# Designs tried in a protein design run: peptides against a protein of PDB entry 3EFO. Part 25

Target 1, 262 residues: chain A of PDB entry 3EFO
Amino acid sequence: SQLADLYKSCETDALINFFAKSAFKAVLHQPLKVIREILVNQTAHMLACYRKNCASPSAASQLILPDSMKVLPVYMNCLLKNCVLLSRPEISTDERAYQRQLVMTMGVADSQLFFYPQLLPIHTLDVKSTMLPAAVRCSESRLSEEGIFLLANGLHMFLWLGVSSPPELIQGIFNVPSFAHINTDMTLLPEVGNPYSQQLRMIMGIIQQKRPYSMKLTIVKQREQPEMVFRQFLVEDKGLYGGSSYVDFLCCVHKEICQLLN

## One batch from the design tools (peptide; aimed at target 1 Y50 L250)

Design b2_p8_6 (made by RFdiffusion4)
Pose (drawn by RFdiffusion4):
Structure b2_p8_6 (pose): chain A 259 residues (1-239, 243-262), chain P 8 residues (1-8)
Amino acid sequence: SQLADLYKSCETDALINFFAKSAFKAVLHQPLKVIREILVNQTAHMLACYRKNCASPSAASQLILPDSMKVLPVYMNCLLKNCVLLSRPEISTDERAYQRQLVMTMGVADSQLFFYPQLLPIHTLDVKSTMLPAAVRCSESRLSEEGIFLLANGLHMFLWLGVSSPPELIQGIFNVPSFAHINTDMTLLPEVGNPYSQQLRMIMGIIQQKRPYSMKLTIVKQREQPEMVFRQFLVEDKGGSSYVDFLCCVHKEICQLLN
Amino acid sequence: HHHVFHMH
């Protein structure tokens, strides 16, 4: 009968999986604007209830989120930015209908990765003694012109290359000497390489391991290349609203529920 | 337990 126990026991990934499927089923029944509004308001409602009933007294300039829901807003914003709940500019209906379908079947492990892609820094890789590098936030702010990154959501796998990308690596991987020497349209498996091209293929394997679909590798050269598609998977950035924007929005309506 | 975000 205590609300504190309800919140202390929640799981964001499980909640995100439900909201996603619930919203994706509703796409075949209601205006998308109506669906997004229900999502945002339900999110503000859950947090406003916690604020007026469980949270110890705190200043109004603060937005209080339970531990169980620390990353719920970030993921909810990712769902709202997803092409299924978004619109016309680019992204075919065939792409939307397809993604809408893929999510309807997903387990928690799949939806967590689908809505928050895994961004791995590759240029800072520890050689032959690896075990998959620490993940980095899904934002362009964590990309470096000197860096090479791996981004995966379970369906796509992007190998991102910066302009001042170390030629040493571009050689040990693409067997070519320089950055401008790589052709994106040749997105096939590169072998050779003794320390790195192996350590990279090692992590590309470990990533695919638990994943049902074999991911489509897409190489991205930084500055003005296909990168436009890649930017979509940096879900923390604006690309809908940014993470911070959404957070700013939820607080407004949480306050509107004046308490 | 919970997390606090300062709003501007």

Design b2_p8_6_s1 (made by RFdiffusion4, then SolubleMPNN; from b2_p8_6, 6 letters changed)
Fold by OpenDDE base, seed 2:
Structure b2_p8_6_s1 (fold): chain B 262 residues (1-262), chain A 8 residues (1-8)
Amino acid sequence: as target 1 above (262 residues)
Amino acid sequence: SHVLIDME
């Protein structure tokens, strides 16, 4: 059907870009609460329409996502949790203005990365491989104390180190003997020169390529205070300022879809 | 194709 074809051709990243810019424009003349409601409603309506007209019947307890929109909810939740759409006093007007302007000028690829960062388990890096490690979901549940992760959202880059990260990797990356010796004030990795270091630098370079902004590197040790900033980029988790987790948002969307169809 | 997520 024509409608089915439409959903098949849907580009979620483009939709998110559109929704983001639309919402961020709307903040100038609409209450934030209304904007958030509209975004949720739009999400629910699109998915409800699919369920009604395109999908085969399924249990009411199941959420049905077209393949093209399988990540729409998570991105939408990220958008909803962006500081521009939050009215918490802890968020400065300047920060809202800054991020609003950033997003308003972002292309599809930029906004995609901005709203949902890449989180790479670099501790699994194969120095002989030309492939980047597969990204994991941006949630604390995907981290490991034994792991080292690189997170990037086009504006910021974080190197997160678990408290039990392998000393050999620490040595390879930082040329220091232990986790405790890592200086988190540095914004550049040392040029150690070993294959692992070189591979990591290569990955970082690839991530930086074609990004409009130079990403500042922040080294984060697990359980240290700066980790709080890092955790804010684990976008599938609960937001600091009232935003829902991805799971909670899915439930919300599902309920609204059910209300629309029942 | 579509993805089914069990919400229960």
Scores: peptide ipSAE 0.509, ipTM 0.953, DockQ to the pose 0.905
OpenDDE base, seeds 1, 3, 4, 5: peptide ipSAE 0.501, 0.500, 0.491, 0.491; ipTM 0.952, 0.952, 0.951, 0.951

Design b2_p8_6_s2 (made by RFdiffusion4, then SolubleMPNN; from b2_p8_6, 6 letters changed)
Fold by OpenDDE base, seed 2:
Structure b2_p8_6_s2 (fold): chain B 262 residues (1-262), chain A 8 residues (1-8)
Amino acid sequence: as target 1 above (262 residues)
Amino acid sequence: SHVLIDMS
């Protein structure tokens, strides 16, 4: 069917870019509550239409996502949780304006990375490999106290260190003997010169490559105050300012779809 | 193809 073909050809990153820009334009003329409702409704309607017209019958308890849109909900949730669409006194008008303008000028690739960061397990690096480590889901559940993770969203870069991160890696990256000795005020990694350090720097370079903005590096120690900022980028978790987790959002969308079809 | 997520 024509609809089936449409869903197969769907580019989620392009859709998110479009929805983001549309929503961020709408904030000038419509209440935020309405905009959020529209976004949720659009998501639910698209998926309901697929379920009704394109998908094989499945149990009502199952959420059906077209393969091309399998990540649409998570991106949509990220969009909904963006400060531009939140009415919180903790968020300044200037910050909302700033992020609004940023997104309004972003290309598809930029907005994709912006809304859903890359989270890379750096502690798993193979110095013999030139391949980037596979990104993990942006959730606390994917972190480990023994791990070191690099997060990048096109604007910011974070190097998160677990409290039990391997001393040998700490030495390799920072040339200090322990976690406690890491200076989180630095915005640049030292040029230690060992293979691990070089590989990490290479990875950071690759991430930075062809990005319109130079990403500032922030070093974050687990359980220190700055980690709270880092956690805001774990977009699949609950938002600081009332946003839903990805799982909760899926439940919400599923409920809405069921209501539409029932 | 599609992805099925059990919501129960």
Scores: peptide ipSAE 0.498, ipTM 0.954, DockQ to the pose 0.913
OpenDDE base, seeds 1, 3, 4, 5: peptide ipSAE 0.483, 0.483, 0.476, 0.479; ipTM 0.953, 0.953, 0.951, 0.952

Design b2_p8_6_s3 (made by RFdiffusion4, then SolubleMPNN; from b2_p8_6, 7 letters changed)
Fold by OpenDDE base, seed 4:
Structure b2_p8_6_s3 (fold): chain B 262 residues (1-262), chain A 8 residues (1-8)
Amino acid sequence: as target 1 above (262 residues)
Amino acid sequence: SYVLIEME
């Protein structure tokens, strides 16, 4: 059917871009609560429509997503958890305005990265490979105390170090003997000159390529206070400012879909 | 194709 084809051809990144810009425009005229409800409703309606018209019969306990939209809920949740759509006094109007304007001018690729960061396991780097390591899901559950991760969202770049990061990697990146010796105040990695350091720098360069903004690097140690900022970019987790986890959001969407189909 | 997610 034409409808099925539509869902198959649907680009989630484009949809998120559209929803983001629409929502961020709407904040000027509508309450945040209403906007959030609309976004959830639209998501549920889209998925309900697919289930009704395109998907095979299934139990009510099953949520069916078209393959092309399988990540729509997670991206939508990321959008909903953006500071622009969060009604929290801790977020300044200036910050909201700034991010709103940024997103309003973002292309599809930029907004995709902005809402769902790349989280790369740097500790798994193969110095002989020129390929980027495979990104992991943006959740604490994917982090390792023994690992080192690079997170980038097009605006910010974080290098997260587990408390048990390998000393050899620490030495390779920072030229210091241990985790404790890492200076988190630096915004640039030292030019150590070893293959691992060079590869990391290359990766960072690749990530920075074709991005409209220069990403500031923040070095974050696990269990230190600045890690809280980093954790905010683990968008699949529960947010600090009342945002739902991906799992919770899925449950919410599922319930709404069921209501629509009943 | 589609992705099936079982919800509790």
Scores: peptide ipSAE 0.026, ipTM 0.605, DockQ to the pose 0.948
OpenDDE base, seeds 1, 2, 3, 5: peptide ipSAE 0.024, 0.025, 0.024, 0.025; ipTM 0.639, 0.628, 0.608, 0.610

Design b2_p8_7 (made by RFdiffusion4)
Pose (drawn by RFdiffusion4):
Structure b2_p8_7 (pose): chain A 259 residues (1-239, 243-262), chain P 8 residues (1-8)
Amino acid sequence: SQLADLYKSCETDALINFFAKSAFKAVLHQPLKVIREILVNQTAHMLACYRKNCASPSAASQLILPDSMKVLPVYMNCLLKNCVLLSRPEISTDERAYQRQLVMTMGVADSQLFFYPQLLPIHTLDVKSTMLPAAVRCSESRLSEEGIFLLANGLHMFLWLGVSSPPELIQGIFNVPSFAHINTDMTLLPEVGNPYSQQLRMIMGIIQQKRPYSMKLTIVKQREQPEMVFRQFLVEDKGGSSYVDFLCCVHKEICQLLN
Amino acid sequence: SHVVIEMS
């Protein structure tokens, strides 16, 4: 009968999986704007209830989120930015209908990765003694002109290359000497390489391991290349609203529920 | 327990 126990026991990934499927089913029944509104308001409602009933007294300039829901807003914003609940500029209906379908079948492990892609820094890789590098936030702010990154959501795998990308690596991987020497349209498996091209292929394997679909590798050269598609998977940035924007929005309506 | 975020 206590609300504190309800919240202390929640799982964001499980909640995100439900909201996503619930919203994706509703796409075939209601205006998308109506669906998005229900999502945002339900999110503000859950947090406002915690604030007025469980949270110890705190200043109004603060937005209080339970531990169980610490990353719930970030993921909810990712759902709202997803092309299924978004619109016409680019992204075919065939792409929307397809992604809408893929999510309807997903387990928790799949939906977690689908809505928050995994961004791995590759240029800072420890050689032959690896075990998959620490992940980095899904934002352009964590990309470096000197860096090479791996981004995966379970369906796509992007190998991102910065402009001042170390030629040493571009050689040990693409077998070519320089950055401008790589052609994106040749997105096939590169072998050779003794320390790195192997350590990279090692992590590309470990990533695919638990994943049902074999991912489509897409190489991205930084500055003005196909990169436009890649930027979509940096779900923390604006690309809908940014993570911070959404957070700013939820607090407004949480306050509107004046308590 | 909970997380507190200051708002502008």

Design b2_p8_7_s1 (made by RFdiffusion4, then SolubleMPNN; from b2_p8_7, 4 letters changed)
Fold by OpenDDE base, seed 1:
Structure b2_p8_7_s1 (fold): chain B 262 residues (1-262), chain A 8 residues (1-8)
Amino acid sequence: as target 1 above (262 residues)
Amino acid sequence: SEVLIDMP
């Protein structure tokens, strides 16, 4: 059907860019609550229409997404959890204005990375491989105390180290004997010169490539205070300022879809 | 192709 073809050709990254810019424009004229409701409504309506007109038969207890929109909910939730659309006193007006302006000028690729960061398991690096490590989902559940992860969202870069990260990797990256010796005030990695260090630097370079902003590096130790900032970029988790987890948002969307169709 | 997610 014509509608089915439309869903197959859908580019969710472009849609999210559009929704973000539309919403961030609307904040100047509409209450935040209304804007949030509209975004959820739009998501539910698109998916309800698919379920009604295009989807294969499925149980009512299942959420069904076309492949082209499989990441729509997670990105939409990230948008909803952005500080521009949250009314919390902890978020300054300046921060909202800054974030708003940033997104208003972002292209599709930029906004995609901005709303959903890359989280790479650096501890799994194969120095003999030319391939980048596969990104993992942005959730605490994907972290490991034994692991080292690099997170980037186009504006910020974090190197997160588990409390039990391998000493040999610590030595390889920082040229120090242990986790405790790592100086988190550093914004640059030392040029240690070993294959692992070089591989990590290469990966960081690739991530930085073609990004409009130079990402500042923040080194984060697990269970230290600065980790709280890092965790805010684990966008699939529950937000600090009241945003829903990805799972909770899926449930919300599913409920609204059911309401629309029943 | 479709993605099915079981809802609680």
Scores: peptide ipSAE 0.592, ipTM 0.964, DockQ to the pose 0.926
OpenDDE base, seeds 2, 3, 4, 5: peptide ipSAE 0.587, 0.588, 0.584, 0.588; ipTM 0.962, 0.963, 0.962, 0.963

Design b2_p8_7_s2 (made by RFdiffusion4, then SolubleMPNN; from b2_p8_7, 4 letters changed)
Fold by OpenDDE base, seed 2:
Structure b2_p8_7_s2 (fold): chain B 262 residues (1-262), chain A 8 residues (1-8)
Amino acid sequence: as target 1 above (262 residues)
Amino acid sequence: SYVLIDMP
């Protein structure tokens, strides 16, 4: 059907870009609460329409997402949790203005990365492989104390180190003997020169490629205060300022879809 | 094709 074809051709990243810019424009003349409601409603309506017209009947307890929109909810939740759409006093007006302006000028690829960062388990890096490690979901549940992860959202780059990260990797990356010796004030990795270091630098370079902004590197040790900032980029988790987790948002969307169809 | 997610 024509409608089915439409959903098949849907580009979620483009939709998110559109929704983001639309919402961020709307903040100038609409209450934030209304904007958030509209975004949720739009999400629910699109998915409800699919369920009604394109999908085969399924249990009411199941959320149906077309393949092309399988990540729409998570991105939408990320958008909803962006500081521009939050009115918490902890968020400065300047920060809202800054991010609003940034997003308003972002292309589809930029906004995609911005709203949902890449989180790479670099501790699994194969120095002999030309392939990048597969990204994991941006949630604390995907981290491991034994792991080292690189997170990037086009503006910031974080190197997160678990408290039990392998000393050999620490040595390879930082040329220091232990986790405790890592200087988190540095914004550049040392050029150690070993294959692992070189591979990591290569990955970082690839991530930086074609990004409009130079990403500042922040080294984050697990359980240290700066980790809090890092955790804010684990976008599938609960937001610091009232935003829902991805799971909670799915439930919200599902309920609204059910309300629309029942 | 579509994805089914079990909801609580």
Scores: peptide ipSAE 0.465, ipTM 0.948, DockQ to the pose 0.937
OpenDDE base, seeds 1, 3, 4, 5: peptide ipSAE 0.449, 0.449, 0.439, 0.443; ipTM 0.946, 0.946, 0.944, 0.944

Design b2_p8_7_s3 (made by RFdiffusion4, then SolubleMPNN; from b2_p8_7, 4 letters changed)
Fold by OpenDDE base, seed 2:
Structure b2_p8_7_s3 (fold): chain B 262 residues (1-262), chain A 8 residues (1-8)
Amino acid sequence: as target 1 above (262 residues)
Amino acid sequence: SSVLIDMP
């Protein structure tokens, strides 16, 4: 069917870019609550249409996503949790204006990375590999106290260190003997010169390539105060300012789909 | 193809 073909050809990253720009434009003339409701409704309607017209029958307790839209909900939730669309007094007007303007000029690739950061387990690096480590989902549940993770969203870069990070990796990256010796005020990694350090720097370079903005590096130690800023980029978790977790959002969308179809 | 997610 024509609808089936449409869903097969759908590019979620392009949709998110479109929805983001549309929503951020609408902020100037419509209440935030209405904008958020529209975004949720659009998501639910698209998926309801798929379930009704394209998908094979399945249990009502299952959410059905076309493969092309398998990540649509998570990105949509990230959009909904963006400061531009949140009605929180803790978020300054300047910050909202800044992020609004940023997104309004972003291409598809930029907005994709912006809304859903790349989170890389660099403690698993193979120094002989030319491939980037496989990204993990942006959730605290994917972090490890023994791990070291690099997060990038096109604007910011974080190097997160677990409290039990391997001393050998700390030595390799920072040329210091322990976690406690890491200086979190640095914005550049030292040029230690060993293969691990070189590989990490290469990865950081690759991530920075073709990005319109230079990403400032922030070193984050687990359980220190700056980690709270880092955790805001774990977008699948519950937001600080009332945003839903990805799981909660899926439930919300599923419920709305069921209401549309039943 | 479809992705199925079990909802509570």
Scores: peptide ipSAE 0.518, ipTM 0.954, DockQ to the pose 0.943
OpenDDE base, seeds 1, 3, 4, 5: peptide ipSAE 0.516, 0.509, 0.504, 0.509; ipTM 0.954, 0.953, 0.952, 0.953

Design b2_p8_8 (made by RFdiffusion4)
Pose (drawn by RFdiffusion4):
Structure b2_p8_8 (pose): chain A 259 residues (1-239, 243-262), chain P 8 residues (1-8)
Amino acid sequence: SQLADLYKSCETDALINFFAKSAFKAVLHQPLKVIREILVNQTAHMLACYRKNCASPSAASQLILPDSMKVLPVYMNCLLKNCVLLSRPEISTDERAYQRQLVMTMGVADSQLFFYPQLLPIHTLDVKSTMLPAAVRCSESRLSEEGIFLLANGLHMFLWLGVSSPPELIQGIFNVPSFAHINTDMTLLPEVGNPYSQQLRMIMGIIQQKRPYSMKLTIVKQREQPEMVFRQFLVEDKGGSSYVDFLCCVHKEICQLLN
Amino acid sequence: SLEVVYEP
């Protein structure tokens, strides 16, 4: 009968999986704007209830989120930015209908990765003694002109290359000497390489391991290349609203529920 | 400004 126990026991990934499927089923029944509104308001409602009933007294300039829901807003914003709940500019209806379908079948492990892609820094990789590098937030702010990154969501795998990308690596991987020497349209498996092209292939394997679909590798050269598509998977950035924007929005309506 | 607080 205590609300504190309800919240202390929640799982964001499980909640996100439900909201996603619930919203994606509703796409075939209601205006998308109506669906998005329900999602945002339900999110503000859950948090406002916690604030007025469980949270110890705190200043109004603060937005209080339970531990169980620490990353719930970030993921909810990812759902709202997803092309299934978004619109016309680019992204075919065939792409929307397809993604809408893929999510309807997903388990928790799949939906977590699908809505929050995994961004791995590759240029800072520890040679032959690896075990998959620490992940980095899904934002351009964590990309470096000197860096090479791996981004995966379970369906797509992007190998991102910065402009000042170390030629040493571009050689040990693409067997070519320089950055401008790589052609994106040749997105096939590169072998050779003794220390790195192997350590990279190692992690590309480990990533695919538990994943049902074999991912489509897409190489992205930084500055003005296909990168436009890649930027979509940096879900923390604006690309809908940014993570911070959404957070700013939820607080407004939480306050509107004046308490 | 807005701050974010986390509670158990």

Design b2_p8_8_s1 (made by RFdiffusion4, then SolubleMPNN; from b2_p8_8, 4 letters changed)
Fold by OpenDDE base, seed 1:
Parts: sequence; structure tokens; C-alpha cells
Structure b2_p8_8_s1 (fold): chain B 262 residues (1-262), chain A 8 residues (1-8)
Amino acid sequence: as target 1 above (262 residues)
Amino acid sequence: PLEVLIED
């Protein structure tokens, strides 16, 4: 059908870019609550239309997404959880204005990375491979105390180290004997020169490539206070300022779809 | 528990 073809051709990243810019423009004229409701409503309407006209028959307890829009809900939730759309006193007007202006000028690729960061398990690196490690979902559940992860959103870069990170990797990256010896005040990795260090630097370079802003590196140790900042970028988790987890948002969207069809 | 189905 014509609708089926439309959904198959949907470019979710472009759609999210559009929704973000539309919403961030609307904040100047409409209450935040209304804007959030509109975004959820639009999401539900698009998916309800798919379920009604394109989807195969399924149980009412199931949420059906076309493949082209499989990441729409997670991106939409990230948009809803952005500081520009939150009414929290902890978020300064300057921060809202800054992020609003940033997104208003972002292209599709930039906004995609901004709303959903890359989270790479660099402890799994094969120094003999030129391939980047596969990104994992941005959730605490995907982290490991034994792991080392690199997170990037186009503006910030974090190197997260588990409390049980392998000493050999710590030595390879930082040239120090243990986790305790890592200096988290540094914003640059040392030039150690071993294959693992060089590969990590290469990966960081690839991530930085074609990005309009130079990402500042922050080294984060698990269970230390600065980790709380890092956790804000685990966008599938529950937000600090009242935003829903991805799972909760899916339930919300599903409920609204059912209401529309019912 | 919500089940999510992805269709091609």
C-alpha cells in the first residue's frame, strides 16, 4: 500500500531532527507541558496509523514498530528528556538557551549523535582489527565493572572505567599500575605508544572526525562523584530530572496508541 | 511487561 511504502522509506533521524527543531522553536510560544504532550501525541499517532493500516494482526499487548522507525521511540524520549523541554529549577536558563541554539543549528547526523550517544566497549578491542567496536545501548545495564567504555555525543567525550577494570588495560592506556592511580583531572590521554593505546586514540579520532565541535575528554571512575555526570548520558535510563526510562516511555506510547484505536 | 515487535 501507499502507506506501507511511506513507512518503509521513513528516515527517523531526519524526523527526530525536525521534531526537535519544531519543539525547540515552540518553547518560545507554548508551555513546556503542551509541547511534551504534542510530541508524545505525534509519536502515538504515527504508530497508531501504522498499526491500523500497515501492521500485521497482533495481540493488543504488543507494541508494533516498523523497522524504519524502530529507534523513533528512544530518540523521542531523549528529546523529551532534553533540558530545553524540562521545567526544573536545577536547569539554568542559560543552559536551556545554549542547548536550544545548538540543536536549532544541527544537521541530521549531529542531532542523532547528540540525542543518542555512542557508547563503545573499548575493553573488547582487538588490536589486530581496524574495525570499531560495536556500540552498546546507552544504559547502566550495559556497563560492566570489569569494563572500560567510551561515550561520545558530539559535544562531550567520556572514558568510563569500571572499578574492576583490567590492570593491564589501565597500564596500556594510562601507564599507571592500577585503577587508583588514574588521574581523572586529565583531559588528554598520555602518549603511551603501545598497540592498545594507539588503537584507542585511533577510535577517538574516528569519533571526532567530521564533528563540528572538538569534544572535551572526561575520564570517569566508577563510583566516584563525577560518574553522576556521565550517567546523565545513559539516555535509556531514568532521567535525573524526572524523565522516563526508555521502557517506561514505550509503555506510555503503547497506552496512547491503544486509546487512539480503541 | 510490554512486548515490542519490529516488522520489516
Scores: peptide ipSAE 0.460, ipTM 0.936, DockQ to the pose 0.884
OpenDDE base, seeds 2, 3, 4, 5: peptide ipSAE 0.457, 0.450, 0.447, 0.448; ipTM 0.935, 0.933, 0.933, 0.934

Design b2_p8_8_s2 (made by RFdiffusion4, then SolubleMPNN; from b2_p8_8, 4 letters changed)
Fold by OpenDDE base, seed 1:
Structure b2_p8_8_s2 (fold): chain B 262 residues (1-262), chain A 8 residues (1-8)
Amino acid sequence: as target 1 above (262 residues)
Amino acid sequence: SLEILIEE
């Protein structure tokens, strides 16, 4: 059917860009609560329509997503959790205004990366490979105390180090003997020159390519205070300011779909 | 728990 074809051709990243700009425009003349409700409603309606007209018969307990929209919920939740759409005293008006203006001028690729960062397991690097490591989901559950991860969202870049990260990698990246010796005040990696260091620098360069802004590097040690800032970018987890986890949001969307169809 | 089904 033509409707099925429509869903197959859906470009979720473009859709999220549109929703973000629409919502961020609306904040100037509509209550935040209303805007959030509209976004959830739109998500539910699109998926309800799919379930009604396109999806194969399935149990009511299942959430059915077309492949083209498999990441729609997670991006939508990220949008809903953005400071522009949150009414928290901890978030300054200046911060809201800043991020609003940023997103209003972002292209599809920029907004995609902004709302859902890349999280790369750097400890798994193959120094002989020219390929980037496969990104993992932005959740604490995907981190490892033995691991080293690079996170980038187009504006910020973080190098997160587990408390049990391999000393060999620490030496390779920072030219220091142990985790404790890493200086987290650095915004640049040293020019160590070994293959692992060069590979990491290459990856960072690739990530920075074609981005409109130069991403500041922040080195983060697990269990230190600055890690709290890093955790805010683990967008699938529960938000610091009351935002839902991805799992909770899926349940919310599913509930609303059921209400629409029953 | 919620089960997610992705259709091609």
Scores: peptide ipSAE 0.441, ipTM 0.932, DockQ to the pose 0.866
OpenDDE base, seeds 2, 3, 4, 5: peptide ipSAE 0.431, 0.439, 0.440, 0.433; ipTM 0.930, 0.932, 0.932, 0.931

Design b2_p8_8_s3 (made by RFdiffusion4, then SolubleMPNN; from b2_p8_8, 4 letters changed)
Fold by OpenDDE base, seed 1:
Formats: C-alpha cells, structure tokens, sequence
Structure b2_p8_8_s3 (fold): chain B 262 residues (1-262), chain A 8 residues (1-8)
C-alpha cells in the first residue's frame, strides 16, 4: 500500500530535525505545555495510523513500531526533555536561548547526535582494529564500574571512568598508576604513545570529524560530583528536571495510541 | 513492562 511504502521510506532523523525546529520556533508564541502535547500527539498519531493501516494484527497490549521508526520514540523523548521545552527555574533563559539557536541551525546529522549522544565502551577497544566500538544505549544500566566510556553529542565529549576501571587502561590512557591519580581537571589526554592511547585518540578524532564545533573533553570519575553533569546525557534515563525515561515515554505513547484507536 | 513489536 501507499502508506506502507511511506513508512518504509521514513527518515526518522530528518523527521526529528523537523519536529525540533518546528517546536523551537513555536516556543516564541505558544505555551510549552501545548508544544509538548503537540509533539506527543504527533508521535501517537503517526504510530496509530501505522497500527491501523499497515501493522500486522497484534495484541492491543503491544506497541508496534515500523523498523524505519524504531528510534522515533527515543528521539522524541529526548526532544521533549530538552531545556528549550522545559520550564524549570534551574534552567536559565540564556541557556534555553542558546540551545534553541543551536538546534535551529543544525542539519539532520548534527541534530541526531545532539539529541542522542554516542556512548562508546572504550574499555573494549581492540588496538588492532580500525573500527569504532559499537555504541551502547545512553543509560546508566549500560555503564559498568569496571568500564571506561566515551560520550559525545557534537558539543561535549566525556570520558567516564568506572571506580573499578582496569589499572592497566588507566596507565595506558593517563600514564598514572591508579584511578585515584587521574586529574579530572584535564581537558586533553596526555600523549602517552602506546597502542591503546593511540587507538583512543584515533577514535576521538573520528568522532570529532565533520562536526561543526570542537567538542570540549571532560574527564569524569564515577561517584564524583561532576558525574551528575555526565548523567544528564544519559538520555534514556529519567531527566533531572522531571523528564521521563524512555520506558515511561513508550508507555505514554502506547496509551495515547490506544485512546486514538478505541 | 510494555511489549514492543518491531516490523519491517
């Protein structure tokens, strides 16, 4: 069917870019509550239409996503949780204005990375491989106390270290004997020169490639105060300022779809 | 928990 073909050809990243710019334009003359409701409504309507016209018969208790839109909900939730669409006293007007202007000028690739960061398990690096490690989902549940992770969203880059990260890797990256000796005030990695260090630097370089802004590096130790800033970029978790987790958002969308179809 | 079905 024509609708089936439409959903198969859907470019979710472009759609999110469009929704973001539309919403961020609307904040100038519409209440935030209305904008958020519209975004949720649009998501639900698109998926309800799919369920009604394209989806295979399934239990009403299931949320059905076409493959082309499998990441639509998570990106939409990230958009809804962006400071531009939140009315919290902790978020300054300047910050909202800044991020609004940033997104308004972002291309599809930029906005994709901005709303959903890359989170890479650096502790799994194969120094003989030229490939980037596979990204993991941006959630605390994917972190490991024994792990080292690199997060990037096109504007910021974080190197997160678990409290039990391997001393060998610490030595390889920072040329210090232990986790405790890592200086988190550094914004650059030292030129250690070993294969692991070189591989990490190569990965960081690849991530930085074709990005319009130079990403500042922040080194974060697990369980230290700066980790709270890092956790804000774990976008699938509950937001600091009242945003929903991805799971909660899926439930919300499913509920609205059911309401539309029943 | 919500069950999610993905379709091609």
Amino acid sequence: as target 1 above (262 residues)
Amino acid sequence: SLSILYED
Scores: peptide ipSAE 0.447, ipTM 0.925, DockQ to the pose 0.825
OpenDDE base, seeds 2, 3, 4, 5: peptide ipSAE 0.429, 0.443, 0.440, 0.437; ipTM 0.920, 0.923, 0.922, 0.922

